# Peptides against a protein of PDB entry 6RGO: the designs that were tried, part 27

Target 1, 392 residues: chain A of PDB entry 6RGO
Amino acid sequence: MALKLLGFNQDATCFSVISSNKGVTIYNCDPFGKCFELEKSTSNDEELDFLVEMLFSTSLIAVVDKTIGASKRKKLKIVNTKRKATICELTFPHEIMDVIMNRKIICVVLKSDQIFVYDISCMKLLRTIDVRGEKLKSTSKFRNSEAVGDIGVRVSLSTDNNSILCYSSYSKSDKENAPLNDIVVFDALKCIQINVLPAVHQSNIVCIACSPDGMLMATASEKGTIIRVFKTIDTENDEPILVNEFRRGSRPSRISEMKFNHDNTLLACVGESDTIHIFALPVTTTEADANEDDTLQQSSHSLSSSINGLQYISKGLANRFGKIIVSKIPTQSQQRHVAYIKIPENAKYRIGFPKDTTNTIHICGEDGNYLVYSIPRNEVGPCTLVKSNTFD

## One batch from the design tools (peptide; made by RFdiffusion4, then SolubleMPNN; aimed at target 1 N80 K82; its pose is not in this set)

Design b1_p28_2_s2
Fold by OpenDDE base, seed 4:
Structure b1_p28_2_s2 (fold): chain B 392 residues (1-392), chain A 28 residues (1-28)
Amino acid sequence: as target 1 above (392 residues)
Amino acid sequence: SKEKEREELEKEDEKLLEKLEELKKKKE
């Protein structure tokens, strides 16, 4: 059967799947099993397409029917899964491209490059962000919407109540075809722009992840060879702080999803490649007070790779063509993965980090596999399979 | 404790669902 993965919820307690024959199914991860099913409304052999965003382990889901021919691509349904009832329906002027939520906020991304920010508690619109309209103000000609292909605004939201929204924006370059290579950091509760990270890649950003606490973001471009991690809020000399630059590979490969673990120690990425990569983030040692005593020789080989080279992404190296060249971090400071999972090349996978087990990753595939892996702590190597389940 | 934090989050989530159901009843 053709399966299409929708992804994990915020805490990786559930994942959602489209089955061509059944419609949308939500699985619980532990104990493994079906927890909700949304039946297919049409008997037609039409390719089913849905967006489903689940609010943690709750009975609250946001659903968009994107099936071909369906006039419903502009409709967001908020559904109570326990009651099998629609709580509310919102209609948008354009096709819904993405939906993300936490306990405070729902963000709806439209094909028009608009982001609608809602207070979830009352479904009140707080803000409409017009990413294209911001470009108009910056003298750059509109991209003709036809030439955009798969390139749209990407978003990520912190899973905490601070509700830090990161989104891709068009660079202020006078080029008619300015890339979506800026990042805006937005306080979704206060509706205030906090930060702007200009030209974080040379090409369009295709994947963004925000940390659960909203303090970090990861970005990847269409090339998918380099992942950059930035601080979201903190700046140094009014410049963005680049925390890490990771090399996924030498060959271009699209990254479809990235996730931080709950303590910001790991970043995972998945995409069109045969490999899920897991990167270690340097733990900023908070100065834990050096209180004296207890001698327990836990040989925590802290891979304190002293990344002395915090390269400031200085605004300054405008090449002769006005391009902000992100100063290439010397290739010597590019970190590789600390762990990996091999997956089938032709199977799309999704990733999630459970809250309670920071060294565990959940993955699910369009091949019908739900897999739990343990991440190695002290060595660079493959993850160990801990649990496997199948689904249809 | 982590368990108390979980129970507090579950209660917040239940209250959110109740508020949304009340909003539905006010629109009908």
Scores: peptide ipSAE 0.288, ipTM 0.846, DockQ to the pose 0.470
OpenDDE base, seeds 1, 2, 3, 5: peptide ipSAE 0.287, 0.282, 0.283, 0.268; ipTM 0.846, 0.845, 0.843, 0.835

Design b1_p28_2_s3
Fold by OpenDDE base, seed 4:
Structure b1_p28_2_s3 (fold): chain B 392 residues (1-392), chain A 28 residues (1-28)
Amino acid sequence: as target 1 above (392 residues)
Amino acid sequence: SREEERRKLEEEDEELLEKLEELKKEKE
């Protein structure tokens, strides 16, 4: 049967899949099993397409039926899975491309490059962000808003109550085909733009991850060779702070998903490659008062020591066109993965980090595998498989 | 405690679901 992965919820307690025969199924990770099923409304052998976002381990889901021929691609349903009932339905002017949520906010991304921000508690619209309209206001030329292929606005939302929204925006270039290579940081609760990171990559941003606390963001371009990690809010001399630059590989490969773990110590990425990469982030040791004595010499060679946090102040090299490009961290200082998982080349995988176990990663594949891996602490190497389950 | 934080989040999540079900009744 063809499976299509929808992904994990925020805390990796559940994941969602589309089965061509059944419709949408939500699985609980522990204990492993089906917790919800949404039957297909059509008897047709049409390729099922859905968006499903779950609010943590709750019975609250957002559902969009994107199936071809369905007049529903513009409709968001909020569903109580325990009651099997629609709470509310919202209709949008354009096709829904993405939906993200936390306990405070739901964001709906449209094919029009609009982001609708709602207060989840009352489903009240707080803001409409028009990423194209913002470009048109910044560029004196009405340029043809020809969608440069399948590249739309990308979004990520912090899972905390601060509700930091990161989204890709069009670079302020006088070029008709300005790439989606700026990042905007937005307070979704206050509806205020906090920061703008200009030209974080040379090409369109195709993947963004916000940290759970909203303090970090990771970005990847369509090349998927370099991942950059920035501070979201903090700036140095009004310039964006580049915390890390990771090299996934030398060969171009699309990254489909990135996630931080819950303590911001790890960043995982997955995509079209045969490898999930896990990168270590430098722990900003807050100098907590390590006063007390106790002598236990266990030589935990924490790999923490060799990451001299080269805070490369990204002196924005003014490119020949007056654009501040984030200066490339010297290729010699580009960090590699600390851990990896090998996956089948032709299988799409999704990733999730559980809240309680910072060194554990959940993955699921269109091959019907749900896998739990332990991440090595003291060595660079493969993750260890801890648990395996299959689903259909 | 972590357990107390979990319980508090579960209570907040239940209250959110109740508010959304009330909002449904007000719109019907």
Scores: peptide ipSAE 0.264, ipTM 0.832, DockQ to the pose 0.460
OpenDDE base, seeds 1, 2, 3, 5: peptide ipSAE 0.261, 0.256, 0.253, 0.236; ipTM 0.830, 0.830, 0.826, 0.815

Design b1_p28_2_s4
Fold by OpenDDE base, seed 1:
Structure b1_p28_2_s4 (fold): chain B 392 residues (1-392), chain A 28 residues (1-28)
Amino acid sequence: as target 1 above (392 residues)
Amino acid sequence: SREEERKKLEEEAEELLEKLEKLKKEEE
């Protein structure tokens, strides 16, 4: 059967899939099993396509039917899964490309590069963000929508109540072909732009992840070789703070999804490669606890162990793009543990971090596998399979 | 507890759905 993965919910307690025979199915992760099915409304053998965003483990879902005709692709439905009823329906001027939510906010991304921000409690429109609108003031020609291939606005929303929205924007370069390589950080509740990170990659940004608390974001370009992690709100001398730079690989490969774990200690990425990568993040001690002056001079001897860890510190890129103030990452925390999971070639996988176990990752594949892995904390190596289930 | 947090989130989502159902009926 052809499965299409829609992904995990915010806390990885559920995941959603499109089954060619059944429509949308939502699975519970623990105990593993089907918790909801949305039946196929049409008998046509058309390839099913949906957006489904679930509010944690609740009965509230947002659904977009992308299968049938231009009209349904513009409709967002809020569905009560317990009642199997559409509670709200919104129609947009353009095709819906993405839907993200938390407890406070729904964001709807359109093919027009517009982001509609709603208060979930009343479905009131708080803001329309026109990502092209700033560029239209400089270049009157709407690029014909045909030449906008697989590259559109990307978004990520914090899962907390702060509702930090990160989105890709066009660089202010006078070139007609400006890439989507800027990031805007937006307070979705207050409808205020907090920060702008210019030219975070050389090419279009294709993947963004916001941390659950909204304090960090990860970005990847079309090349998918380098992942950058920035602070969202904090700046140093009005410049963006680069917290981490990770190398996924030397070969170009599209990254489809990235996620932080709930304590911001891990970043996972998945895409077209045979490998899920998990990167260790340094624990950002908030300066608040630095006042306990416990002077333990533990003379940690210089164990010069030549761990040829992949120190791809790209020393060279600092010169040509504006001064990314690489805040002096303390040289000592450079032992970034990396874990990995091997996945079948050509199988699309999605990732999720459970809230309960910060050293565990949930993954699901279009091959019908739901897998739970334990992540090694102190060593570079493979993750250990803890649990496996199959779905159809 | 985590179970209390889950229960509170389920209750909040039910209240959200009820509010949206009410708004829909006021627009019909």
Scores: peptide ipSAE 0.309, ipTM 0.853, DockQ to the pose 0.749
OpenDDE base, seeds 2, 3, 4, 5: peptide ipSAE 0.233, 0.302, 0.298, 0.271; ipTM 0.818, 0.851, 0.850, 0.829

## One batch from the design tools (peptide; aimed at target 1 I120)

Design b1_p29_1_s1 (made by RFdiffusion4, then SolubleMPNN; its pose is not in this set)
Fold by OpenDDE base, seed 4:
Structure b1_p29_1_s1 (fold): chain B 392 residues (1-392), chain A 29 residues (1-29)
Amino acid sequence: as target 1 above (392 residues)
Amino acid sequence: DLEEERKKEIEEAEALLEKLEKLAAEKAA
């Protein structure tokens, strides 16, 4: 049977799937088992499509029926899974493309490139962000909505109560075909724009991940060869801080999902490739606990010195395309994965990090596998399979 | 700690659901 993955919840305690015959099923990860089902309302042989966003391991879910031909593609339902009851229904002017939530905020992304930000506690609209309206103000040119293929506005929300929203925006380039390669950082509670990261990639951003605390953001373009990690709030001389640049591979491959672990030490990515990549983030050693004298000479090769030479080439190209965040990171300093998981070719997988362990990753596949892997800390290599379950 | 956090998350979500149900009832009346 064709399974379609919806993904893990915020803490990877549950995951959601669409079964062609059953409808939406939610599985608990531990103990492994089916915890909720939304039955198929139609006998039609139409391919089922849904969005399901769960509030952690709770009975609160947001559901969108995206099935083709359905007028329901514009409707968000808030459902109590314990009561099997719809509590709230919202109707939007356009098709819903994505829904994300935390304990405070629901964000609804429309095909119109609008983001509706709600206070979850009362379902009050706090803000409508019009990403196209921002583009029109910058470029004066209407892009016909039809020619924007599978590339829409991407969003990620911090899982904490600070509710940092990162979204892709259109570059201010006068080109009719301005890419979605800017990032806006937004305080969803205060409804304030905090930061703008211009031209973080050369092409459209197709994947964004916000850290649980909202302090870091990872981005990937259509090319999917480079992942960039930025600080969300902090700036240096009013310029964005690039923390890491990771190389997934040399060949183009779409990244479908990225996630940080709960302590911001790991970033995982999955997509169309046969490999889940896990990258290590530098631990920001807060200089505070430097008092204990233990002389473990970790050879901090101070990469300080050789910055001088590459000044010359950058001047000419920077002026015509808006301030591309030219990676000051030499191509040689692009970090590779520290760990990986091999997955079947053409299998779609989703990833999640549990809160209980910083070195464990949950994955699930459209092949019906739910897998738990241990991430090696001391060596670069494959993850170790710890647990396996199957679902239908 | 984690079990208490999960318990608190469930209690907060149940209270949120009850609040939303009440607001839905008040809008339907």
Scores: peptide ipSAE 0.241, ipTM 0.828, DockQ to the pose 0.858
OpenDDE base, seeds 1, 2, 3, 5: peptide ipSAE 0.240, 0.215, 0.240, 0.223; ipTM 0.827, 0.814, 0.828, 0.818

Design b1_p29_1_s2 (made by RFdiffusion4, then SolubleMPNN; its pose is not in this set)
Fold by OpenDDE base, seed 1:
Structure b1_p29_1_s2 (fold): chain B 392 residues (1-392), chain A 29 residues (1-29)
Amino acid sequence: as target 1 above (392 residues)
Amino acid sequence: SLEKELEELKKEAEEILEKLEKLAEEKKK
């Protein structure tokens, strides 16, 4: 059967899949098993497409039927999974491209490059964000739908109550073909723009991840070779703070998803490559603990092992990309461990981090595998498989 | 505890769903 992965929920306690025969199925991770099924309403042999966003392990889900020919691509449904009932429906002027939520906020991304921000508790519209702005509306002949393939506004939302929304925006270049290479950081509760990170990549941003606490953001472009991690709120001399730059590989490959773990110590990425990469983040010492002078002489064992540069700190990028202040990443924290998971070629995978264990990652594949891996903290190497289950 | 947080989340989601149901019924009258 053809499976299509929708992904994990915010705490990786559940994941959602589209089964060609059943419609949407939600699995619980522990104990492993089916917890909800949404039956296919149509007898047509059309390829099913859905957006499903689950509020943690609760009975609240948002559902969009994106199936081709379905008149429902503009409808968001709030469903109670315990009652198997649609509680409310919202209709949008354009096709829904993405839906993201936390305990406070639902964000709905439209094909029109609009983001609708709702208070989840009452489904009241708090803000409409028009990413194209007023000036671009005059020249927006809808670029023929064929050439505007995979490039649209990307969003990520913090899983906490602060509700930090990061989204891709068009560069202020007077060019008709401005790339989606700016990031806006937005307080979704207060409806205030907090920060703007200009030109974080040379090409369109295709993947964004916000940390659970909203303090960090990871970005990847269409090239998918470099991942950048920024502070979301903090600036240095009114300039964005680049915390990390990771090299996933030398070959271009799309990144489909990135996730931080719950303590911001790991960043995972997955996409079209045969490898899930897990990067170690430096522990942000909060200024408070800087007083304990504990001279742990971590012996500089120069593991000069020729591990083909999975971490490239481009010292030189400061000159060509303008005012990105690379905060002086202490040169000593350069031994960022990288872990990896090999996945089958052509299998799409999704990733999630559980809250209970910071060294564990959940993954699921369109091959019907749900896998739990242990992440090595003190070494570069493969993750260890701890648990495996299969689904249909 | 994580268990307590999950119970609080479940309760909050149920209260949201009940409010949304009432608001949807009020809009149909």
Scores: peptide ipSAE 0.549, ipTM 0.931, DockQ to the pose 0.876
OpenDDE base, seeds 2, 3, 4, 5: peptide ipSAE 0.535, 0.545, 0.536, 0.539; ipTM 0.929, 0.930, 0.928, 0.929

Design b1_p29_1_s3 (made by RFdiffusion4, then SolubleMPNN; its pose is not in this set)
Fold by OpenDDE base, seed 5:
Structure b1_p29_1_s3 (fold): chain B 392 residues (1-392), chain A 29 residues (1-29)
Amino acid sequence: as target 1 above (392 residues)
Amino acid sequence: SLKEEREKELKEAEEILKKLEKLAEEKKK
């Protein structure tokens, strides 16, 4: 049977899959088992496509039927899984590309590059963000999204109540084909822009991850060779703070998903490669715990790769050339993974970090494997398989 | 505790579900 992975929920307690024969199935991770099934409403011969966003391990899900030929691609359904009942249905002017939520908001991304921000408690529209609207009305050429691969607005939302929304935006370049390589940081509750990170990569951003607390953001471009981690809110001399620059690999490979763990100590990435990479983030010691004198010379070779700052190359013509973030980090001094998981090359995988264990990662594959790995603490190496389950 | 935090988060999310259900019932009247 063809499985399509939808991914983990916010705390990796559940994951969702599309089965060609059954429709949408939600699995609980512990105890492992099916917790919800949404029956297929379409003919057997149609390739099923759905968006499913869960509100943690609750009975609240947002569902979009993206199946080809369905008039439902513009419809968001809020469903109670325990009652198998639609609570709310919203119809949008354009196809829904993504849906993300936390305990405060739902964001709906449209094919029009619009983001609709809703208060989840009442389903009232708080804001419509038009990511194209800053591009001059003149390039009314709808990129026929058919021919240019699935390059739309990417979004990530903090899982906390602060509701920090990070989204990709078009660079201010006068080019008709300006890349989606800017990041906007948005307070989704207050409906205010907090920050703009211009030209964080040279090409379109294809993956964004916000930390659970909204303080960090990871970005990857179409090349998927470099991952950059920024502070979301803080700036240094009105410039974005680059916290980390990680090298996933030398070969271009699409990153499909990134996740921070719950304490912001790890960043995982997965995509089209045979390897899930896990990177260590520097622990920001808050100044308070500096007093305990314990002289344990743990020769932690702090890979204090001095991240010599992002140089904004302002090309001299003030109006036309957006700031370009250029890494000054030599390719040889770029941080590598601290841990990895080998996965089948032909199987798409999704990742999630559980709250209860900072050194554990959940993964699931279109091969029907749900796997729990332990992450090594003190050495660079493979993760250890702790638990394995299969699903169909 | 992590358990109490999880129970609180689940309760908050269940309260959202209840609010949405109530709003759906009020729109049918």
Scores: peptide ipSAE 0.292, ipTM 0.858, DockQ to the pose 0.685
OpenDDE base, seeds 1, 2, 3, 4: peptide ipSAE 0.220, 0.197, 0.224, 0.241; ipTM 0.828, 0.817, 0.830, 0.836

Design b1_p29_1_s4 (made by RFdiffusion4, then SolubleMPNN; its pose is not in this set)
Fold by OpenDDE base, seed 1:
Structure b1_p29_1_s4 (fold): chain B 392 residues (1-392), chain A 29 residues (1-29)
Amino acid sequence: as target 1 above (392 residues)
Amino acid sequence: SLEEERKKLIEEAEKLLEKLEELAKKKKE
């Protein structure tokens, strides 16, 4: 059967899939099994397309039916899975492109590059963010729908109650074709912009991940070769703080998803490549413990381990691309361990990090595999398969 | 504990769904 992956929930306790015969199915990860099914409303052999966002392991889901007709693609349904009932429905002026939520906020991204921010407790609109701004609306001839490839506003929301929203924005360049290469950091509860990171890539940003606590963000462009990690709130001399720069590979390849683990020690990425990459993040020691003089001359052997063309870019090369002040990344030469998982060619995978174990990753594939891997802590190498299940 | 956090989340989501049901009824009257 053709499966389409929708992804994991915020804590990787569940994942959702589209099955051509069944509609939307939600699986529980542990114990493994089906926990909810949304039946197909139509007998048509049309390719099913849905957005499904689940609030953790709860009975609350947001659903958008993108399969049939322009009217359904504009409707967000809040569903109680225990009652199998639509609790409320919202209709938008444009097609819904993405939906993200936490305990406090629902964000709805439209094809018009608008972000609607809602208080989940009452479904009250808190803010409409217009990413194009007023000036660009006049010159936007609707680019013919065919040539607007998969380039749109990308969003990520912290899973905590702070509700830090990161979104891609158009650069302030007077060019009619400004790239979506700025990042805005937004407090979704207070409805205030808290930071702007200009020109974080040369090309359009296609993937964003916010950390669970909202303190970090990861970004990737359409090239998908470089992943950058920034602080969201903190600045140095009013300039963005680049915490990490990772090379996924030498060849261009789309990144479809990135996620942090729950303690911000790991960043995983997946996409069109045969490899899931897991990067180690330096533990941000708070300033207090910097006084222990332990002179461990661990020779910075730059492990130029050419494992799959992964290179850590040394501090010096960042200076050529824009005034991103690479803050003094604390010279604690914590060996940035890299782990990987090989996946079948042409199989789309999604990733999730459970809360119970910081060194475990959940993955699921359109091949019908749900896999749990252990991540090596102190070594560069493959992840170890711990558990496998199949779904249809 | 993680289980207590998960239980609280379920209880919060159930209360949210009930409130949204009540608000949806009041909008139809």
Scores: peptide ipSAE 0.462, ipTM 0.904, DockQ to the pose 0.849
OpenDDE base, seeds 2, 3, 4, 5: peptide ipSAE 0.303, 0.439, 0.437, 0.435; ipTM 0.742, 0.901, 0.899, 0.899

Design b1_p29_2 (made by RFdiffusion4)
Pose (drawn by RFdiffusion4):
Structure b1_p29_2 (pose): chain A 327 residues (1-135, 151-284, 335-392), chain P 29 residues (1-29)
Amino acid sequence: MALKLLGFNQDATCFSVISSNKGVTIYNCDPFGKCFELEKSTSNDEELDFLVEMLFSTSLIAVVDKTIGASKRKKLKIVNTKRKATICELTFPHEIMDVIMNRKIICVVLKSDQIFVYDISCMKLLRTIDVRGEKIGVRVSLSTDNNSILCYSSYSKSDKENAPLNDIVVFDALKCIQINVLPAVHQSNIVCIACSPDGMLMATASEKGTIIRVFKTIDTENDEPILVNEFRRGSRPSRISEMKFNHDNTLLACVGESDTIHIFALPVTQRHVAYIKIPENAKYRIGFPKDTTNTIHICGEDGNYLVYSIPRNEVGPCTLVKSNTFD
Amino acid sequence: EEPENHATEEQMEEFQELYEEAMEELEEE
């Protein structure tokens, strides 16, 4: 089958790719190279490694499952790339759905909507967050820099009226203190959540409305959450998969089950800005590095890696600059 | 149920050292 299940780095330095053949490879961007290659840990052809999230450019990797079910739901391994050794092997009572890391805090998301927060220096569990214990699946996002700030979707006070709903809660994982609770920002479920690298901004994606809403995160008034801007959906409602924020928080990238990738600018310093054509029934992941604000890195399951440029003052499409092919 | 960690003391020391080295490399960048 195709080379599916791409994962993208925080710093846009490299990306994680599960080659359907054997193991998982991690490439670099500049210069492009085979950075790390996981050996054989397979027994059938279509069984897939699912979840890999990494540090910036380091040797520290978070790896989850290999087998379809032998050791998948209840595993987390911490591996150094230079020596291929497992350091700590944590076990969890449920199935892992997502892992997000940063320099200070490691988050592990379970299928039962439990979020385990760890101080990475000693792997002491800071707090267990019973989201489904209070009231598709929960989508979680996190800031990259320090003062790492956690964002998760929570159910509303209409659990009696119906089973599924989605509001937003802002949480400071550094001090384990809940900062702001946002109301039902959508009339539908929440498909994907993106938080700014500095933790000041947040994006929300709806399945039915397909309109991205941006709210201030922490400095927002206590009385009411402050809405920043909204973005035109286009000609057709489409499911969104992954969104990213620029380092200066002027740009927002959007990808999904669509023909095009949309680029939204920010009035921090309207409907559409830059659009990148994309093959229809293939899936891609997004990133952009810290070095420049004009370059957008693109990861594709078709086997191509592309680097596009952004037009500052033109509403035109992006210009391709650099490309390379996968394995 | 609660999560468990199966690492020894030596593996925890090694993880801390590797973490410090990774932090130093990030500061240099």
Fold by OpenDDE base, seed 1:
Parts: C-alpha cells; structure tokens; sequence
Structure b1_p29_2 (fold): chain B 392 residues (1-392), chain A 29 residues (1-29)
C-alpha cells in the first residue's frame, strides 16, 4: 500500500503515517503497535495528504487535512484520540503548510509566509508573525504557484518549556526575489525576537532543527551539502556563533528533516539520499571552575583530536552592494558524519531521538519499516540495527 | 483576517480538561 510518513513526535515514542486505505495511523514505538487510527473522511481515490502533530504520547493531536480538492487545507483540528472527537477547529485565511507544538505552544505556518503562535492551554493567539514584513506586501505577485517548489517559511520549535521558535526569513536584499536565507530566533512564550542570523546560507533554507533545549539550531539550504549549527541565543560581538559546519555530501540532495538528540550530542539528517547521516556535536564544556587541585596523572592517551572549534565569527562584510558575503568558512572546519544508516534510495524516511537513550535513533520508512538503531560512540561507522518492526 | 475558532464553550472546557490530563501524564513520565 502507499504509505506517507508524517513523522515522529517530540520524544520519538510515537510516529504517524498516512495509509491510503485507512487514513492517519499513529504507532507506538515501545511496545510497538497501533495506538490510534483516524479514518479518512472521503471515499475518493484522491492521494491523501495530512499534517499530524502529536503532543508527545498524549491523546491530544493536531490534524490538517491537506488532501487536494479538500476545502479543509485551511482548517486545524484538535482531536482527542481517546474520544476520537474533534474538540477544537481553527480556520486560517490561507493553506496550512506546517504545524509544530510543544507542551506550551502551537505554531501554525501558512502558505502566506505567516506564523500563528498559540498558547496551547487555551488556544489563544499570542502572535501573528508576518515573515514577508510590511514592505514586501506591495509586490504581492504571488510567485506563480507551479514553479515555486517547497520554498516556504521553515520552522522548528524547542521541545522544552522555553519554547524557542526558529524560522527562516527573507534577507533584507532590495531584490524582489530575496532568498529565505535569514533565521529568526523567537521566544514564543514572551513573543519577542531574541536573535537574527543573517544569510546563514546562499540559497533558501529548506530545513531547520532546533535542539530540545532551544540552545542550538541546525540549518540546511536547497543544496543540502552543508549543515550549519548555530547557537540560538548566544552571540559573540553581536554576531551569530557558528558551532559546527557538517558536510552531508558532495552532491546536492534535499534534506527533509534534521533532529538533535535529547542531550545535544548528536544531529541526524535525512532526505532524498540513500543515507541518514549522524554528526557528533562537540560538548561545549562550560568552563567549570579550574580551581580544584587533584593531581592524578593518568596518562590515558585518548586521541582527543582537539578539534579546535575555530569559532569562525562570520564577519558579514556587508559590501556596499547589499551582498552579505558569508565569509568563506574555511573548508577545514567541515566535519563528516560520525555515523550513518543506509536506506532505500526511493523510500522517504523520518527520524526521531528517544529521550532516555541518547545513542539510539528511531527511523521509519514509507516502505513500512520501523527501525531502531544503536549509534556508535567512539568510532566512525554504520549504526547497528537493534530492533525492527513492520507496519501497513 | 484572524483565524476563526469554531469551538463551543463546552468544547473549549473539554479542551482544557484534555490539556490538563495531558500535562499530568507528561509529569508522571
């Protein structure tokens, strides 16, 4: 059957899929099994498309019916899975492109490049973010809908209560076709902009991941060759801090999803390639007080390859012609993957990191495979398959 | 245009109860 993956929840305890015959199905990861099924409302042979965002493992889910021809693409439904009932329905002015939530916030992304931020506890609108801003409203020649592929505002939200929202924004270039290559960091609870990372890529950003604690952000462009990791809140001399630059590959390939593990030690990415890549993040040792004396000489020559994290302050020399020259981050700072998983080239996969096992990754495929892999800690190599299940 | 909420008062009460139950479930884990 044609499966379409929706993704894992925030802690990878559940994942959601579209089955062409059944509609939306939610699976529990451990013990593996169906926990919820939402029947399709239409008898038509139309290709089903949905957004489903889960509130962790709870009975609260957000659902958008994106099926072509459905008048429902502007409707967000909150569903009680225990009762199988819609308990809230919101109608938006434009098609819903994405929905993301945590324990405090729901963010709804529209095709209009608007982000609606809600307090989940009462479904009150806290903020409408217009990513186009007031100046670009006049050039509302909607890019002809056909040729503009999946170029839209991308969002990621921290899974913690701090509710750090990262979103792609248009560069301040006077060009009618400004790329979505800036990132805004936003406190979704206080409704304040915390930081702006200008021109983090040369092309549109197509994937963003926020760390669970909201302290890190990963970005990928349409090229998908380089992933950049930044600090979200911290700045150095009012400039964005680039923590890591990872090379996924030499060939352009779209990245569809990235995720941090729970302790910010790993970043995984998946997309159109035959490979899930997992990168190790350097543990930023907070300078713990260097005071205590204890002399123990144990000479363990751990090959701590001191990857001197060259904090390349990308001095954005705004040359007089409005080209933000991303200073060429020296190619020497590009780290490779630490681990990988081979996947079928034609199967879309989603990724999730469970909370309790920082070296485990959950993956699911449109091929009907749910797989649990162990990530090697101290060696570069393939992940080891630990568990496998199938779903229909 | 602001988004319209079509929930009744009773549905919003049920929503709050479901949210509170969901927060309790997530504090016990």
Amino acid sequence: as target 1 above (392 residues)
Amino acid sequence: EEPENHATEEQMEEFQELYEEAMEELEEE
Scores: peptide ipSAE 0.570, ipTM 0.943, DockQ to the pose 0.873
OpenDDE base, seeds 2, 3, 4, 5: peptide ipSAE 0.546, 0.557, 0.553, 0.550; ipTM 0.937, 0.940, 0.938, 0.938

